# Designs tried in a protein design run: peptides against a protein of PDB entry 5EFW. Part 6

Target 1, 141 residues: chain A of PDB entry 5EFW
Amino acid sequence: TTLERIEKNFVITDPRLPDNPIIFASDSFLQLTEYSREEILGRNARFLQGPETDRATVRKIRDAIDNQTEVTVQLINYTKSGKKFWNLFHLQPMRDQKGDVQYFIGVQLDGTEHVRDAAEREGVMLIKKTAENIDEAAKEL

## One batch from the design tools (peptide; made by RFdiffusion4, then SolubleMPNN)

Design b1_p9_1_s2 (from b1_p9_1 with A2S N7Y)
Fold by OpenDDE base, seed 1:
Structure b1_p9_1_s2 (fold): chain B 141 residues (1-141), chain A 9 residues (1-9)
Amino acid sequence: as target 1 above (141 residues)
Amino acid sequence: FSFDRSYAL
């Protein structure tokens, strides 16, 4: 689909289904994580976590989902082959016309380093803007 | 893995 071809790393999840599975993933996300679409659709995104993923950071993501709010964090994720990367991650709800949450949008900025200061601020602005663009594009489908 | 209803992306 057109949404699948957006040249940014993102997924869409469905919190109305058990365990909030991924229902959509961009081509870039698949390339980043080294998974096929078949391997990730229908699964909770926790498969990207590993030994060095900070559990407190994961809890922040969980809390945002439970509270139906947005969150931006950095955490260690792992590719299918086991390579670590720093994920500057932004999550936000996608709401229907009534304001009810239908989906979550997750946007990833990958890096070999934990970004700080101006680089972090720039990355955050980028992934937030991307999330808004995805939200708009998804509504037009 | 966490069993939270999280992305943990």
Scores: peptide ipSAE 0.129, ipTM 0.761, DockQ to the pose 0.047; fails the geometry check
Fold by OpenDDE base, seed 4:
Structure b1_p9_1_s2 (fold): chain B 141 residues (1-141), chain A 9 residues (1-9)
Amino acid sequence: as target 1 above (141 residues)
Amino acid sequence: FSFDRSYAL
């Protein structure tokens, strides 16, 4: 599918289902997090959080979901093996023709390092652009 | 482990 051709780290979630579960995950995302597709589909993405994940940043994500808005943050996430990585993350709603939110798109920068300054700006532009590409590709969902 | 609609990415 068109979604499968997007070679970036991303997930799609369904806020209309209980606990806003992941309904799609890219191969790159699975590689990054060390989970199989079977292990993550149907789950809320909070399983990536751990001891050093900033709770204030998590609240920003939750608020964006509740308010049906976009947000861009960096936070510590953990792989299945417990390895920490920095995640530059962009979240935005996907709306139907009526303007109602159908899904959320979550995009993660390719990489595990904390990015700053010009690198961060470039990363933000990239993940936002990727989210728009996913939004267009996911119209068939 | 809460069951709100939070995310982790």
Scores: peptide ipSAE 0.144, ipTM 0.763, DockQ to the pose 0.048; fails the geometry check
Fold by OpenDDE base, seed 3:
Structure b1_p9_1_s2 (fold): chain B 141 residues (1-141), chain A 9 residues (1-9)
Amino acid sequence: as target 1 above (141 residues)
Amino acid sequence: FSFDRSYAL
């Protein structure tokens, strides 16, 4: 599918199901996080959080979901092996033709450092553009 | 992890 051809780190979640589980994960996302697809599908993405994940940042993500808005943050995530990485994360709702939220799109840009200034702005532009591409491709869901 | 609609990714 067109969605499967997007070579970026992303997931799609279904807020209409209990606990807003991941229903699609890109191959790159699986490689980044070190999980298999079977380990991820049907789960809430919170399994990527760990001891050093900032709870206030997580609350911003939750608030965006509850309010059905987009958000862009940087937070510490953990791979299956426990390796920490900085995640420049963008989340946005996917809406149907009536304007109702069907899914959420989450795009991840991984890094070893908290990105700042021009690098952050560049990363934000990239992941937002990626999210829009996913939105178009995911209309097949 | 508590039951909520948050993301960790």
Scores: peptide ipSAE 0.134, ipTM 0.762, DockQ to the pose 0.049; fails the geometry check
Fold by OpenDDE base, seed 5:
Structure b1_p9_1_s2 (fold): chain B 141 residues (1-141), chain A 9 residues (1-9)
Amino acid sequence: as target 1 above (141 residues)
Amino acid sequence: FSFDRSYAL
């Protein structure tokens, strides 16, 4: 499956460029967030944050990027129109053949409520599997 | 303005 054929909410960012900008966004991600591709490519994904976004959770994401590790969190994000949604978010590095971090993969499972217990575990498994599929597809391009 | 490597979504 090519990158463009993955029908999930995801982005790819480039930490080697200033401010780790989004370099790829799925159609589903654009639909979820209500942004056009032109509005988000080349930007850091922080524009999805808002008043009720937990700052400590955001710091966990930042730390994972700085440490080049994966992280899974839930946080409030906002669409372009200002609608809040719960984002079950998984981020992991994409490495080159030498093992160096080339990109980050961000996968989102959206919801109107915070998911817990079995539903959360199921969502985590799904977005992690999706991230692996994206990693493989991106290497083929 | 500050640069942050965080990714919200």
Scores: peptide ipSAE 0.140, ipTM 0.752, DockQ to the pose 0.046; fails the geometry check

Design b1_p9_1_s3 (from b1_p9_1 with A2E N7K)
Fold by OpenDDE base, seed 4:
Structure b1_p9_1_s3 (fold): chain B 141 residues (1-141), chain A 9 residues (1-9)
Amino acid sequence: as target 1 above (141 residues)
Amino acid sequence: FEFDRSKAL
C-alpha cells in the first residue's frame, strides 16, 4: 500500500476505539522499539514510557489528543529490552471529509539521540512533513 | 510517547 512505502517511524491510532489503540505501525517503528507487530497492534502507545519519561511532556501529548490538536515534543522512551532512547515525536489528527477526527498519526524522528538547536529544527520539519505524507496516503483507510 | 486519553506512564 501507499502507507507501507513510507519508510519512516510512524503509527496510526484509532481514537474511536477503546483506549485509542495502534492500528498501524511501520516496519521502522517496530525495529526502533524492538516489538513485533502482533505485540503492538491493538495497544495504546503508553507502553513505550518508563521511569525517566517526563510526565509533563506526556501530559502535553494527552492534552493534544483530548483537544484534537497537533503537538511536537521530545521525550525518553524505552524499547522492549528496556533501552532508553530520545524520541522526537510529532502527533496530529487525521480528519474525514466532514472534518471529524478519524485517526491520529504519530511520527518519530529517525535515530535515538537527543537533538537540539538546528538538528532539532530539521528533525521537526522532517517529521511534520512525514505526517502530512501519511495523512495523504491514509485517505483510503 | 503517549496516545492515552486518560492514563499516562
Scores: peptide ipSAE 0.048, ipTM 0.721, DockQ to the pose 0.055; fails the geometry check
Fold by OpenDDE base, seed 2:
Structure b1_p9_1_s3 (fold): chain B 141 residues (1-141), chain A 9 residues (1-9)
Amino acid sequence: as target 1 above (141 residues)
Amino acid sequence: FEFDRSKAL
């Protein structure tokens, strides 16, 4: 399955470029966030943050990037029109054959509600599986 | 979400 055929909310970023910009965004992600592809490619994903975005949660994401590890969190994000939504978000590095980080994969749950307990666990499993599918598809390109 | 490596935010 090619990267473009994965019908989930996701982006790929390039930490080897200045400010770790988005280099790929799925159609579903664009629909969710209300941005065009041209508006987000080459930008850092921080533009989705707003007044009610928890700064401690943002720090967890930043720490994961710095440490080249995966992380799963829920945080408030904002669409282009300013609508708030809860984002169950998973981030993981994509590594080359040498083991070096090439990209980061970010996956967002389809729903925009704050999920808890069993629903959260199920959502986490889903977005992690999606991230693995993206990793495999991206390596084929 | 956040993809910033900078801690200067």
Scores: peptide ipSAE 0.051, ipTM 0.707, DockQ to the pose 0.052
Fold by OpenDDE base, seed 5:
Structure b1_p9_1_s3 (fold): chain B 141 residues (1-141), chain A 9 residues (1-9)
Amino acid sequence: as target 1 above (141 residues)
Amino acid sequence: FEFDRSKAL
């Protein structure tokens, strides 16, 4: 499966470029966030944050990027129109053949509602599996 | 979400 054929909410960022910009965004991600591809590519994903976004959760994401590790969190994000949504988010590094971090993969659960308990666990498993599929697809391109 | 190593906002 090619990257463009993965029908999930995701982005790929390039930490080797200034400000770790988004270099790929899925169609579903654009629909979820209400942005065009032109508005997103080349930008850091911080534009999705707003007043009710938990700063401690954002710091967990930042720390994972800095430490080149994976993280899974749930946080409030905002669409272009200012609509709040709950983002069950998984981030993991994509490594090259040498083991060096080449990109980061960010996957968002389908939907905008806060998930809990069994539904959250199921969502986490899904977005993690999706991230692995993206990793494989991106290496084939 | 945040994809920044240095910025929280």
Scores: peptide ipSAE 0.045, ipTM 0.712, DockQ to the pose 0.055; fails the geometry check
Fold by OpenDDE base, seed 3:
Structure b1_p9_1_s3 (fold): chain B 141 residues (1-141), chain A 9 residues (1-9)
Amino acid sequence: as target 1 above (141 residues)
Amino acid sequence: FEFDRSKAL
C-alpha cells in the first residue's frame, strides 16, 4: 500500500531539515485542518496550535521528538478557519536500517471530539496501527 | 524561524 492510498489523517515530518517541517500530508488531514497542501508542506506542524492548546501537552510532544520516542496525547487544535477540535494524536519515529531516525509520523484520530475510557483506548489502538501501516508504506521516501 | 522539532499538531 502506498502512502497516498492510506485514507487516514496523518503527516510525515523531516527532523533532518530546519524546524522539522511537514513533508507529506494525507488528503484527509488537509480536509480536517482546512489547509491546502501548498500551505502545509515545508512548515512545522505547530500552526495547528492556538490559545487553548495545553502547553504541557505540547511539551510532551517536543520531549518525544527530542528523545526520539513515541507519544500519544489529546490536545486542542485549530483549523484554518479557527475552529477548535480535539486531536487524539500519536507520534512515532521512522527509523532506517541502522536505527537512525529519518522521519516522524503523526496520526490524528478521525473524530474531533475528546474521547475517554474505552473509546480512547480504541482510538489509541487505531492510530498506532495506522502509524505502523504508514511506516511500512513510507519506506519508499 | 527557529529549529523546533515540536510536532505540536
Scores: peptide ipSAE 0.053, ipTM 0.731, DockQ to the pose 0.055; fails the geometry check

Design b1_p9_1_s4 (from b1_p9_1 with A2S N7K)
Fold by OpenDDE base, seed 3:
Structure b1_p9_1_s4 (fold): chain B 141 residues (1-141), chain A 9 residues (1-9)
Amino acid sequence: as target 1 above (141 residues)
Amino acid sequence: FSFDRSKAL
C-alpha cells in the first residue's frame, strides 16, 4: 500500500478502541524500537516510556490526545533491549470528512541526544511533513 | 516515542 511505502518511523493508533492501541507500525519503527509487529499491535505505545522519560512531557501528549490536538515534543524512549534514545515526536489526529477523529498519527525522529536550534527546527519540519504524508496515504485505505 | 500512558503511544 501507499502507507507501507513511507520509509519513516511512525505508528497509527485507534482512539475509538480501549486504551488507544497501535493498529499500524512502519517497518522502520519496528527496527528503531526492536519490537516485532506482533508485540506492539493492539498495545498502547506507553511501553516506550521508562525511568528517564519526563512525566510532564508525557502529560502534554495525553492532553493533546484528550483535546484531539497535535503536539510536538522531545522525550526519552526505550527500545526493547532497554537502550535509551531521544525521540523528537509529533502526534496529530487523523480526521474524517465530518471532522471527527478516526486515528492518531505518531511520527518519531530518533537520536542519541536532545536536538536544538536549527537541527530541532529541521526535525520538526520533517516529522510534520511525514505526518501529512501518512494522513493522505491512510485516507486511501 | 512515548505515547500517552492513558491514551497515547
Scores: peptide ipSAE 0.084, ipTM 0.755, DockQ to the pose 0.061; fails the geometry check
Fold by OpenDDE base, seed 5:
Structure b1_p9_1_s4 (fold): chain B 141 residues (1-141), chain A 9 residues (1-9)
Amino acid sequence: as target 1 above (141 residues)
Amino acid sequence: FSFDRSKAL
């Protein structure tokens, strides 16, 4: 499918189901996080958080979901093996023709360090563009 | 949905 051909780290979640579970994950996301598809489908994405994940940043993500808005943050996430990585994360709602939220799109840009200044701005532009591509691809399925 | 242990993204 067109969606499957997007070679970026992303997931799609369904807020209409209990606990807003992941319903789609890209191959690169699975590789990044070291999880199989079976391990993550049907689960809330919170399993990527760990001891050093900033709780205030997590609250920003939760608030965006509750308010059905977009958000862009950086936070520490953990792979299945427990390795830390910096996740430049963008989340936005996917809306139907009536304007109602159907899904959320989450895009991840991973790094070994916190990205700042010009590099952060470039990363943000990239993940936002990716989210728009995913939105269009998902509507065509 | 969140990218932490308490939320996936």
Scores: peptide ipSAE 0.080, ipTM 0.739, DockQ to the pose 0.059; fails the geometry check
Fold by OpenDDE base, seed 2:
Structure b1_p9_1_s4 (fold): chain B 141 residues (1-141), chain A 9 residues (1-9)
Amino acid sequence: as target 1 above (141 residues)
Amino acid sequence: FSFDRSKAL
């Protein structure tokens, strides 16, 4: 599918199901996080958090979900093996034709390094553009 | 949704 052809790190979640589980994960996301698809599907993405993940940043994500808005943050996540990485993360709702939130799209920057200033702004633009591409592709399904 | 232990990212 067009969605499957997007070679970026992303997931799609279903907020209409209990605990907003991941319902789709890109191959790149699986590679980044070191999880299998079976280990991820049906779970809330919180499993990527760990000891050094900033709780205030996590709250921003939660607030965006609750308010059905987009958010962009940078936070420490952990792979299955416990490796820390910086995740420049963008989240936005996917709405149906009625305007109701159907899914959330979560996009992660390809790089795992902490980015700042101009590099961060560039990364933000990239992941936002990617999210729009995913939104369009998912509507085709 | 959140990539955290509390909820999905």
Scores: peptide ipSAE 0.072, ipTM 0.741, DockQ to the pose 0.060; fails the geometry check
Fold by OpenDDE base, seed 1:
Structure b1_p9_1_s4 (fold): chain B 141 residues (1-141), chain A 9 residues (1-9)
Amino acid sequence: as target 1 above (141 residues)
Amino acid sequence: FSFDRSKAL
């Protein structure tokens, strides 16, 4: 599918299911996080959080989900092996023709460092563009 | 990914 051909770190979640589980994860996302597809599908993405994950940043993500809006943040996430990485993360709702939220798209920058200034701006532009591409591709789902 | 442990995405 067009969705499967997007070579970026991303997930799609289903807010219509209990606990908004991941229903799709890109191969790159699996590689980044060190999880198998079986370990990820059907779970809420919160398993990527850990001790140094900023709770206020997590609340921003939660608020965006609750309000059905987009958000862009940087937060500490953890791989399966427990390695910390900085995740420049963009989340946005995918809406149907009626305007109802069907899914959320989550895109992660392909990097392990906290990005600032121009690098952050470039990263944000990239992950937002990626999210739009995913939105278009996922309409086929 | 920065997904919320405390609440469902």
Scores: peptide ipSAE 0.064, ipTM 0.732, DockQ to the pose 0.057; fails the geometry check

Design b1_p9_2_s1 (from b1_p9_2 with P1V F2L)
Fold by OpenDDE base, seed 1:
Structure b1_p9_2_s1 (fold): chain B 141 residues (1-141), chain A 9 residues (1-9)
Amino acid sequence: as target 1 above (141 residues)
Amino acid sequence: VLATEEVAA
């Protein structure tokens, strides 16, 4: 599918299912997080959080989901093996023809450092553009 | 269920 050809770190979740589970994960996302597809599909993405994940930042994500809005944050995530990485994360709703939210798109830019200033702006532009591409491709779902 | 804590790598 067109969606499968997007070579970026991303997931698609289904808020209409219990606990808004991941229903699609890109190959790059699996490689980044060190999980298999079987280990990820059907789960809420919170398993990527850990001890140093800022809870206030997580709440911003929660609020965006509840309010069906987009959000861009940067937070600590953990791979399966416990490695920390900075996740520049963008989330946005995908709406159907009626305007109802059917999925959420999550795009991740990984890094060993917390990005600031120009680097952060560039990353944000990239992940937002990626999200739009996913939105278009995901219409096939 | 809309409320989820999304975290991604």
Scores: peptide ipSAE 0.052, ipTM 0.747, DockQ to the pose 0.057; fails the geometry check
Fold by OpenDDE base, seed 3:
Structure b1_p9_2_s1 (fold): chain B 141 residues (1-141), chain A 9 residues (1-9)
Amino acid sequence: as target 1 above (141 residues)
Amino acid sequence: VLATEEVAA
């Protein structure tokens, strides 16, 4: 599908199912996180969090989902092997023609370090653009 | 290391 051909780190979740599980993960996302597709599908993405993940930042993500709004944050995530990485993360709802939320799109910019200033602004623009491309491609779901 | 995602419910 067109969605499967997007070479970026992203997931799609289904808030209409219990605990808003991941229903789609890109190949790049699997490579980044070191998980197999079978290990990820059907689970809430919180398994990427760990000891140094800022809980206030996680709450911002939760609030955005509950309020059906978009949010952009940076937070510490962990790979399957336990390696830490900074995740510039953008989340936004995918709505149908009636305006009802169908899915959430999560896009991750991978980086070893926290990005700031111009680099952060550039990254935000990139992941937001990616999210819009995913939104368009996800119409095939 | 690569940066990944984090999604809370």
Scores: peptide ipSAE 0.047, ipTM 0.728, DockQ to the pose 0.049; fails the geometry check
Fold by OpenDDE base, seed 5:
Structure b1_p9_2_s1 (fold): chain B 141 residues (1-141), chain A 9 residues (1-9)
Amino acid sequence: as target 1 above (141 residues)
Amino acid sequence: VLATEEVAA
Protein backbone atom coordinates (compact mmCIF):
# COMPACT_ATOMS: atom_id res chain seq x y z
CA THR B 1 0.00 0.00 0.00
CA THR B 2 0.99 3.65 -0.24
CA LEU B 3 1.28 3.78 3.53
CA GLU B 4 3.65 0.82 3.57
CA ARG B 5 5.84 2.50 0.97
CA ILE B 6 6.71 5.39 3.26
CA GLU B 7 10.27 4.63 4.28
CA LYS B 8 10.32 6.57 7.53
CA ASN B 9 10.00 5.83 11.23
CA PHE B 10 6.37 6.18 12.18
CA VAL B 11 3.40 4.70 13.95
CA ILE B 12 -0.32 5.24 13.82
CA THR B 13 -2.34 5.05 17.02
CA ASP B 14 -6.06 4.77 17.64
CA PRO B 15 -7.31 7.09 20.38
CA ARG B 16 -10.78 5.59 20.07
CA LEU B 17 -9.46 2.37 21.56
CA PRO B 18 -8.48 1.97 25.22
CA ASP B 19 -5.10 3.55 25.98
CA ASN B 20 -4.54 4.81 22.42
CA PRO B 21 -2.66 1.75 21.14
CA ILE B 22 -0.39 1.51 18.14
CA ILE B 23 -2.30 0.05 15.21
CA PHE B 24 0.39 0.47 12.55
CA ALA B 25 4.17 0.57 12.70
CA SER B 26 6.54 1.08 9.80
CA ASP B 27 9.32 -1.39 9.12
CA SER B 28 11.87 1.32 9.85
CA PHE B 29 10.31 1.98 13.23
CA LEU B 30 10.57 -1.68 14.11
CA GLN B 31 14.21 -1.72 13.07
CA LEU B 32 14.95 1.42 15.05
CA THR B 33 13.31 0.22 18.24
CA GLU B 34 14.35 -3.43 17.86
CA TYR B 35 10.81 -4.72 18.36
CA SER B 36 8.79 -7.04 16.20
CA ARG B 37 5.46 -5.94 14.83
CA GLU B 38 3.72 -8.42 17.09
CA GLU B 39 5.38 -6.84 20.12
CA ILE B 40 4.28 -3.35 19.10
CA LEU B 41 0.73 -3.59 17.83
CA GLY B 42 -1.94 -3.07 20.44
CA ARG B 43 0.37 -1.30 22.88
CA ASN B 44 0.64 2.31 23.93
CA ALA B 45 3.92 3.79 22.74
CA ARG B 46 4.98 4.69 26.28
CA PHE B 47 7.06 1.51 26.43
CA LEU B 48 9.75 3.48 24.60
CA GLN B 49 10.25 5.67 27.66
CA GLY B 50 12.80 5.02 30.35
CA PRO B 51 14.76 6.46 33.26
CA GLU B 52 16.20 9.44 31.43
CA THR B 53 13.05 10.32 29.53
CA ASP B 54 12.03 13.81 30.58
CA ARG B 55 8.65 13.70 32.26
CA ALA B 56 7.79 17.27 31.36
CA THR B 57 8.32 16.45 27.71
CA VAL B 58 6.13 13.39 28.03
CA ARG B 59 3.44 15.58 29.54
CA LYS B 60 3.57 17.78 26.47
CA ILE B 61 2.82 14.74 24.35
CA ARG B 62 -0.03 13.72 26.62
CA ASP B 63 -1.46 17.21 26.58
CA ALA B 64 -1.37 17.27 22.80
CA ILE B 65 -3.28 14.01 22.64
CA ASP B 66 -5.83 15.20 25.18
CA ASN B 67 -6.26 18.48 23.36
CA GLN B 68 -6.21 16.79 19.96
CA THR B 69 -3.38 18.99 18.74
CA GLU B 70 0.02 18.45 17.21
CA VAL B 71 3.33 18.66 19.05
CA THR B 72 7.01 18.39 18.25
CA VAL B 73 9.54 17.51 20.93
CA GLN B 74 12.84 15.78 21.53
CA LEU B 75 13.07 13.09 24.17
CA ILE B 76 15.11 10.11 25.21
CA ASN B 77 13.69 6.79 24.13
CA TYR B 78 14.96 3.26 24.58
CA THR B 79 15.23 0.31 22.24
CA LYS B 80 14.20 -3.17 23.27
CA SER B 81 17.80 -3.88 24.24
CA GLY B 82 17.87 -0.77 26.39
CA LYS B 83 19.89 1.46 24.12
CA LYS B 84 19.13 5.15 24.53
CA PHE B 85 18.48 7.41 21.60
CA TRP B 86 17.28 10.95 21.11
CA ASN B 87 13.91 10.98 19.45
CA LEU B 88 12.91 14.07 17.54
CA PHE B 89 9.23 13.30 17.65
CA HIS B 90 6.26 14.80 15.88
CA LEU B 91 2.67 13.87 16.66
CA GLN B 92 -0.47 15.08 14.95
CA PRO B 93 -4.09 14.03 14.73
CA MET B 94 -5.63 12.56 11.61
CA ARG B 95 -9.19 13.73 11.23
CA ASP B 96 -12.10 12.34 9.26
CA GLN B 97 -14.40 14.27 6.95
CA LYS B 98 -16.48 15.41 9.91
CA GLY B 99 -13.38 16.80 11.61
CA ASP B 100 -13.28 14.14 14.30
CA VAL B 101 -9.96 12.63 15.29
CA GLN B 102 -9.60 9.12 13.94
CA TYR B 103 -5.93 8.44 14.57
CA PHE B 104 -2.72 9.99 15.74
CA ILE B 105 0.35 9.94 13.55
CA GLY B 106 3.71 9.74 15.28
CA VAL B 107 6.92 10.31 13.36
CA GLN B 108 10.37 9.71 14.81
CA LEU B 109 13.70 11.04 13.68
CA ASP B 110 16.33 8.83 15.22
CA GLY B 111 19.51 10.26 16.64
CA THR B 112 22.19 9.54 19.17
CA GLU B 113 22.40 13.19 20.11
CA HIS B 114 20.07 16.02 20.86
CA VAL B 115 19.86 18.01 17.65
CA ARG B 116 19.90 21.78 17.71
CA ASP B 117 19.83 24.83 15.51
CA ALA B 118 19.75 24.19 11.79
CA ALA B 119 19.83 20.43 12.18
CA GLU B 120 16.82 20.56 14.46
CA ARG B 121 14.89 22.84 12.13
CA GLU B 122 15.65 20.57 9.22
CA GLY B 123 14.59 17.53 11.18
CA VAL B 124 11.35 19.16 12.23
CA MET B 125 10.51 20.03 8.66
CA LEU B 126 11.26 16.49 7.60
CA ILE B 127 9.12 14.76 10.21
CA LYS B 128 6.25 17.17 9.69
CA LYS B 129 6.33 16.56 5.98
CA THR B 130 6.42 12.85 6.64
CA ALA B 131 3.39 13.14 8.88
CA GLU B 132 1.48 14.86 6.11
CA ASN B 133 2.45 12.10 3.71
CA ILE B 134 1.22 9.51 6.17
CA ASP B 135 -2.02 11.38 6.67
CA GLU B 136 -2.63 11.42 2.95
CA ALA B 137 -1.69 7.77 2.54
CA ALA B 138 -3.94 6.71 5.39
CA LYS B 139 -6.91 8.40 3.75
CA GLU B 140 -6.41 6.17 0.76
CA LEU B 141 -6.75 3.02 2.81
CA VAL A 1 20.76 9.15 14.96
CA LEU A 2 17.82 7.31 16.48
CA ALA A 3 14.22 8.47 16.55
CA THR A 4 11.29 6.51 17.96
CA GLU A 5 7.73 7.44 18.75
CA GLU A 6 6.74 7.90 22.35
CA VAL A 7 3.12 8.39 23.27
CA ALA A 8 2.23 9.32 26.82
CA ALA A 9 -0.80 7.51 28.24
Scores: peptide ipSAE 0.046, ipTM 0.726, DockQ to the pose 0.052; fails the geometry check
Fold by OpenDDE base, seed 4:
Structure b1_p9_2_s1 (fold): chain B 141 residues (1-141), chain A 9 residues (1-9)
Amino acid sequence: as target 1 above (141 residues)
Amino acid sequence: VLATEEVAA
């Protein structure tokens, strides 16, 4: 599918289901996080959090979901093996023709560092553009 | 390790 051809780190979640579970994950995302597709589908993405994940940043994500808005943050996430990495993360709602939220799109930058300044701005632009591409492709869902 | 997502419901 067109969605499957997007070679970026991303997931799609379904807020209409209990606990807003992941319903789609890109191959790159699985490689990054070291999980299989079976291990993550149907789960809330919070399993990526750990001891050093900033709770205030997580709350920003939660607020965006609750308010059905987009957000961009950087936070510590953990792979299945327990490796920490900095996640430049963008989340935005995917709406139907009536304007109702159907899904959320989450995009993760390819990187392990806490990016700043120009590098961060560039990364933000990239993941936002990716999210728009996913939004268009995901209309097939 | 490269970046991954966290969505808190």
Scores: peptide ipSAE 0.046, ipTM 0.726, DockQ to the pose 0.052; fails the geometry check

Design b1_p9_3_s1 (from b1_p9_3, 3 letters changed)
Fold by OpenDDE base, seed 1:
Structure b1_p9_3_s1 (fold): chain B 141 residues (1-141), chain A 9 residues (1-9)
Amino acid sequence: as target 1 above (141 residues)
Amino acid sequence: VFVPAEEIL
């Protein structure tokens, strides 16, 4: 699919299923997180969180899901091996022709440090553009 | 691995 050709870190989740599980993960996302596709499909993406993940930031993500809105945050995530990384994360709803939310698109920009200022703005532009490309490609789902 | 069950992503 066109979706599979997007060489960025992303997941698609299905809020119509219990606990909003991941239904698609890019190869790059699997590489980043050190999980196999089998290990992550059907699970809520919360498994990326750990001890240093800011709970207030996670609540912002939850609020965006509940309100069916987009959000951009930075949070600590963990790989399967327990390696920490800063995730500049963008989430947005994917809507059908009726305007109903079908999926959420989650795009990740990984880094060793919290990004700020110009680097943050650049990262945000990149992940938002990526999310729009995913939205267009995911219409085939 | 610590996984917060009360929160979602």
Scores: peptide ipSAE 0.089, ipTM 0.738, DockQ to the pose 0.046
Fold by OpenDDE base, seed 5:
Structure b1_p9_3_s1 (fold): chain B 141 residues (1-141), chain A 9 residues (1-9)
Amino acid sequence: as target 1 above (141 residues)
Amino acid sequence: VFVPAEEIL
């Protein structure tokens, strides 16, 4: 599919299902996180969080989901093997023709360190553009 | 302290 051809780290989740589970994950996301597709489909993506994940940052993600808005944050995530990485994360709702939320799009830019200033701005532009490409590709399904 | 169960990522 067009969606499968997007070579970026992303997931699509379904807020209409119990616990807003992942319903699609890119191959790059699986490689980044070290999980198989079978291990993550049908699960809420909170399994990427761990001891050093900032709870206040996590609450910003929760609030965005509850309010059906977009958010961009940086947080510590963990791979299956327990390796920490900085995730520059963008989340936005995907809406139908009536304006109702169908899905959430989550895009991840991984890094070994917290990015700041110009590097952060560049990363944000990239992941937001990626989210728009995913939104358009998913509408074709 | 358990991370709140409600967030993606």
Scores: peptide ipSAE 0.092, ipTM 0.735, DockQ to the pose 0.041; fails the geometry check
Fold by OpenDDE base, seed 4:
Order: structure tokens, then sequence, then C-alpha cells
Structure b1_p9_3_s1 (fold): chain B 141 residues (1-141), chain A 9 residues (1-9)
């Protein structure tokens, strides 16, 4: 599908299902996180969090979901093997033709360091553009 | 510790 051809780290979640589970994950996301598709589909993405994940940042994600808004944050996530990575994360709602939230799109830019300044701005632009591409691709499915 | 349903990634 067009969606499957997007070579970026992303997931789609379904807030209408219990616990807002991942319903789609890109191959790149699986590679990044070291999980199989079977291990993550149907689960809430919180399994990527760990001891050093900032809870205040996670709350920003929660608030965005609750308010059905977009958010961009950086947080520490963990791979299946326990490796930490900085996740520049963008989340936005995918709306149906009526304007109702159908899904959330989550796009990840991984890094070994917390990105700042120009690098952060560039990363934000990239992941936002990616999210828009995903939104359009998903509407065609 | 309970993590709210909305707290993803």
Amino acid sequence: as target 1 above (141 residues)
Amino acid sequence: VFVPAEEIL
C-alpha cells in the first residue's frame, strides 16, 4: 500500500479501542525498537518507556490525546534489548470526513542525543511532514 | 504503577 511504502518510523493507533493500541507499525519502527510486528500490534506504545523516560513529557502526550491535538516532544525510549534512545516524537490526530478523530499518527525520529536548536527544528519539520504524508496515505486506504 | 491508556510512546 502507499502507507506501507513510507520509509519512516511511525505507528498508527486507534483511540476508539481500549487502551489506544497500535494498529499499524512501519518496518522502520520495528527495526528501531527491535520488536516484531506481532509483539506490538494491539498494545499501547507505553512499553517503549522506561526508568529515564520523563513523566512530564509523557503527560504532554496524554494531554494531546485527551484534547485531540498534535504535540511534538523528545523523550527517552527503550528498545526491546533495553537500549535507550532519544525519540523526537510527533503525534497528531487523523480525522475522518466528518472531522472526528479516527486514529493517531505517531512519527519517531531516533537519535543518540537530545537534539536542540537548528537540528531540533529540522527534525520537527521532517516528522511533521512525514505525519502529513501518512495522513494522506491512510485516507487512500 | 498504572500508566494511563492515553500515555503512548
Scores: peptide ipSAE 0.093, ipTM 0.737, DockQ to the pose 0.047
Fold by OpenDDE base, seed 3:
Structure b1_p9_3_s1 (fold): chain B 141 residues (1-141), chain A 9 residues (1-9)
Amino acid sequence: as target 1 above (141 residues)
Amino acid sequence: VFVPAEEIL
């Protein structure tokens, strides 16, 4: 599908199902996180969090879900093997023709450190553009 | 793997 051809780190979640589970993950996301597709489909994405993940940042994500808004944050995530990475994360709702939220799109930009200044601005621009491409591609499903 | 109660990545 067009969605499957997007070579970026992303997931799609379904807030209409219990615990807002992942219903789609890109191949790049699986590679980044070191999980199989079978291991993550039907699960809430919180399994990427760990001891050094900032709770206040996670609350910002939760608030965005509850309020059906977009958010962009940086947080520590963990691979299956326990490797830490800085995740520049963008989340936005995918809406139907009536404006009702159907899904959430989550886009991840991984890094070895917290990105700042021009690098952060560039990363934010990239992940937001990616989210828009995913939104458009997902209309074909 | 540490799984907090908070939602999403």
Scores: peptide ipSAE 0.090, ipTM 0.741, DockQ to the pose 0.047

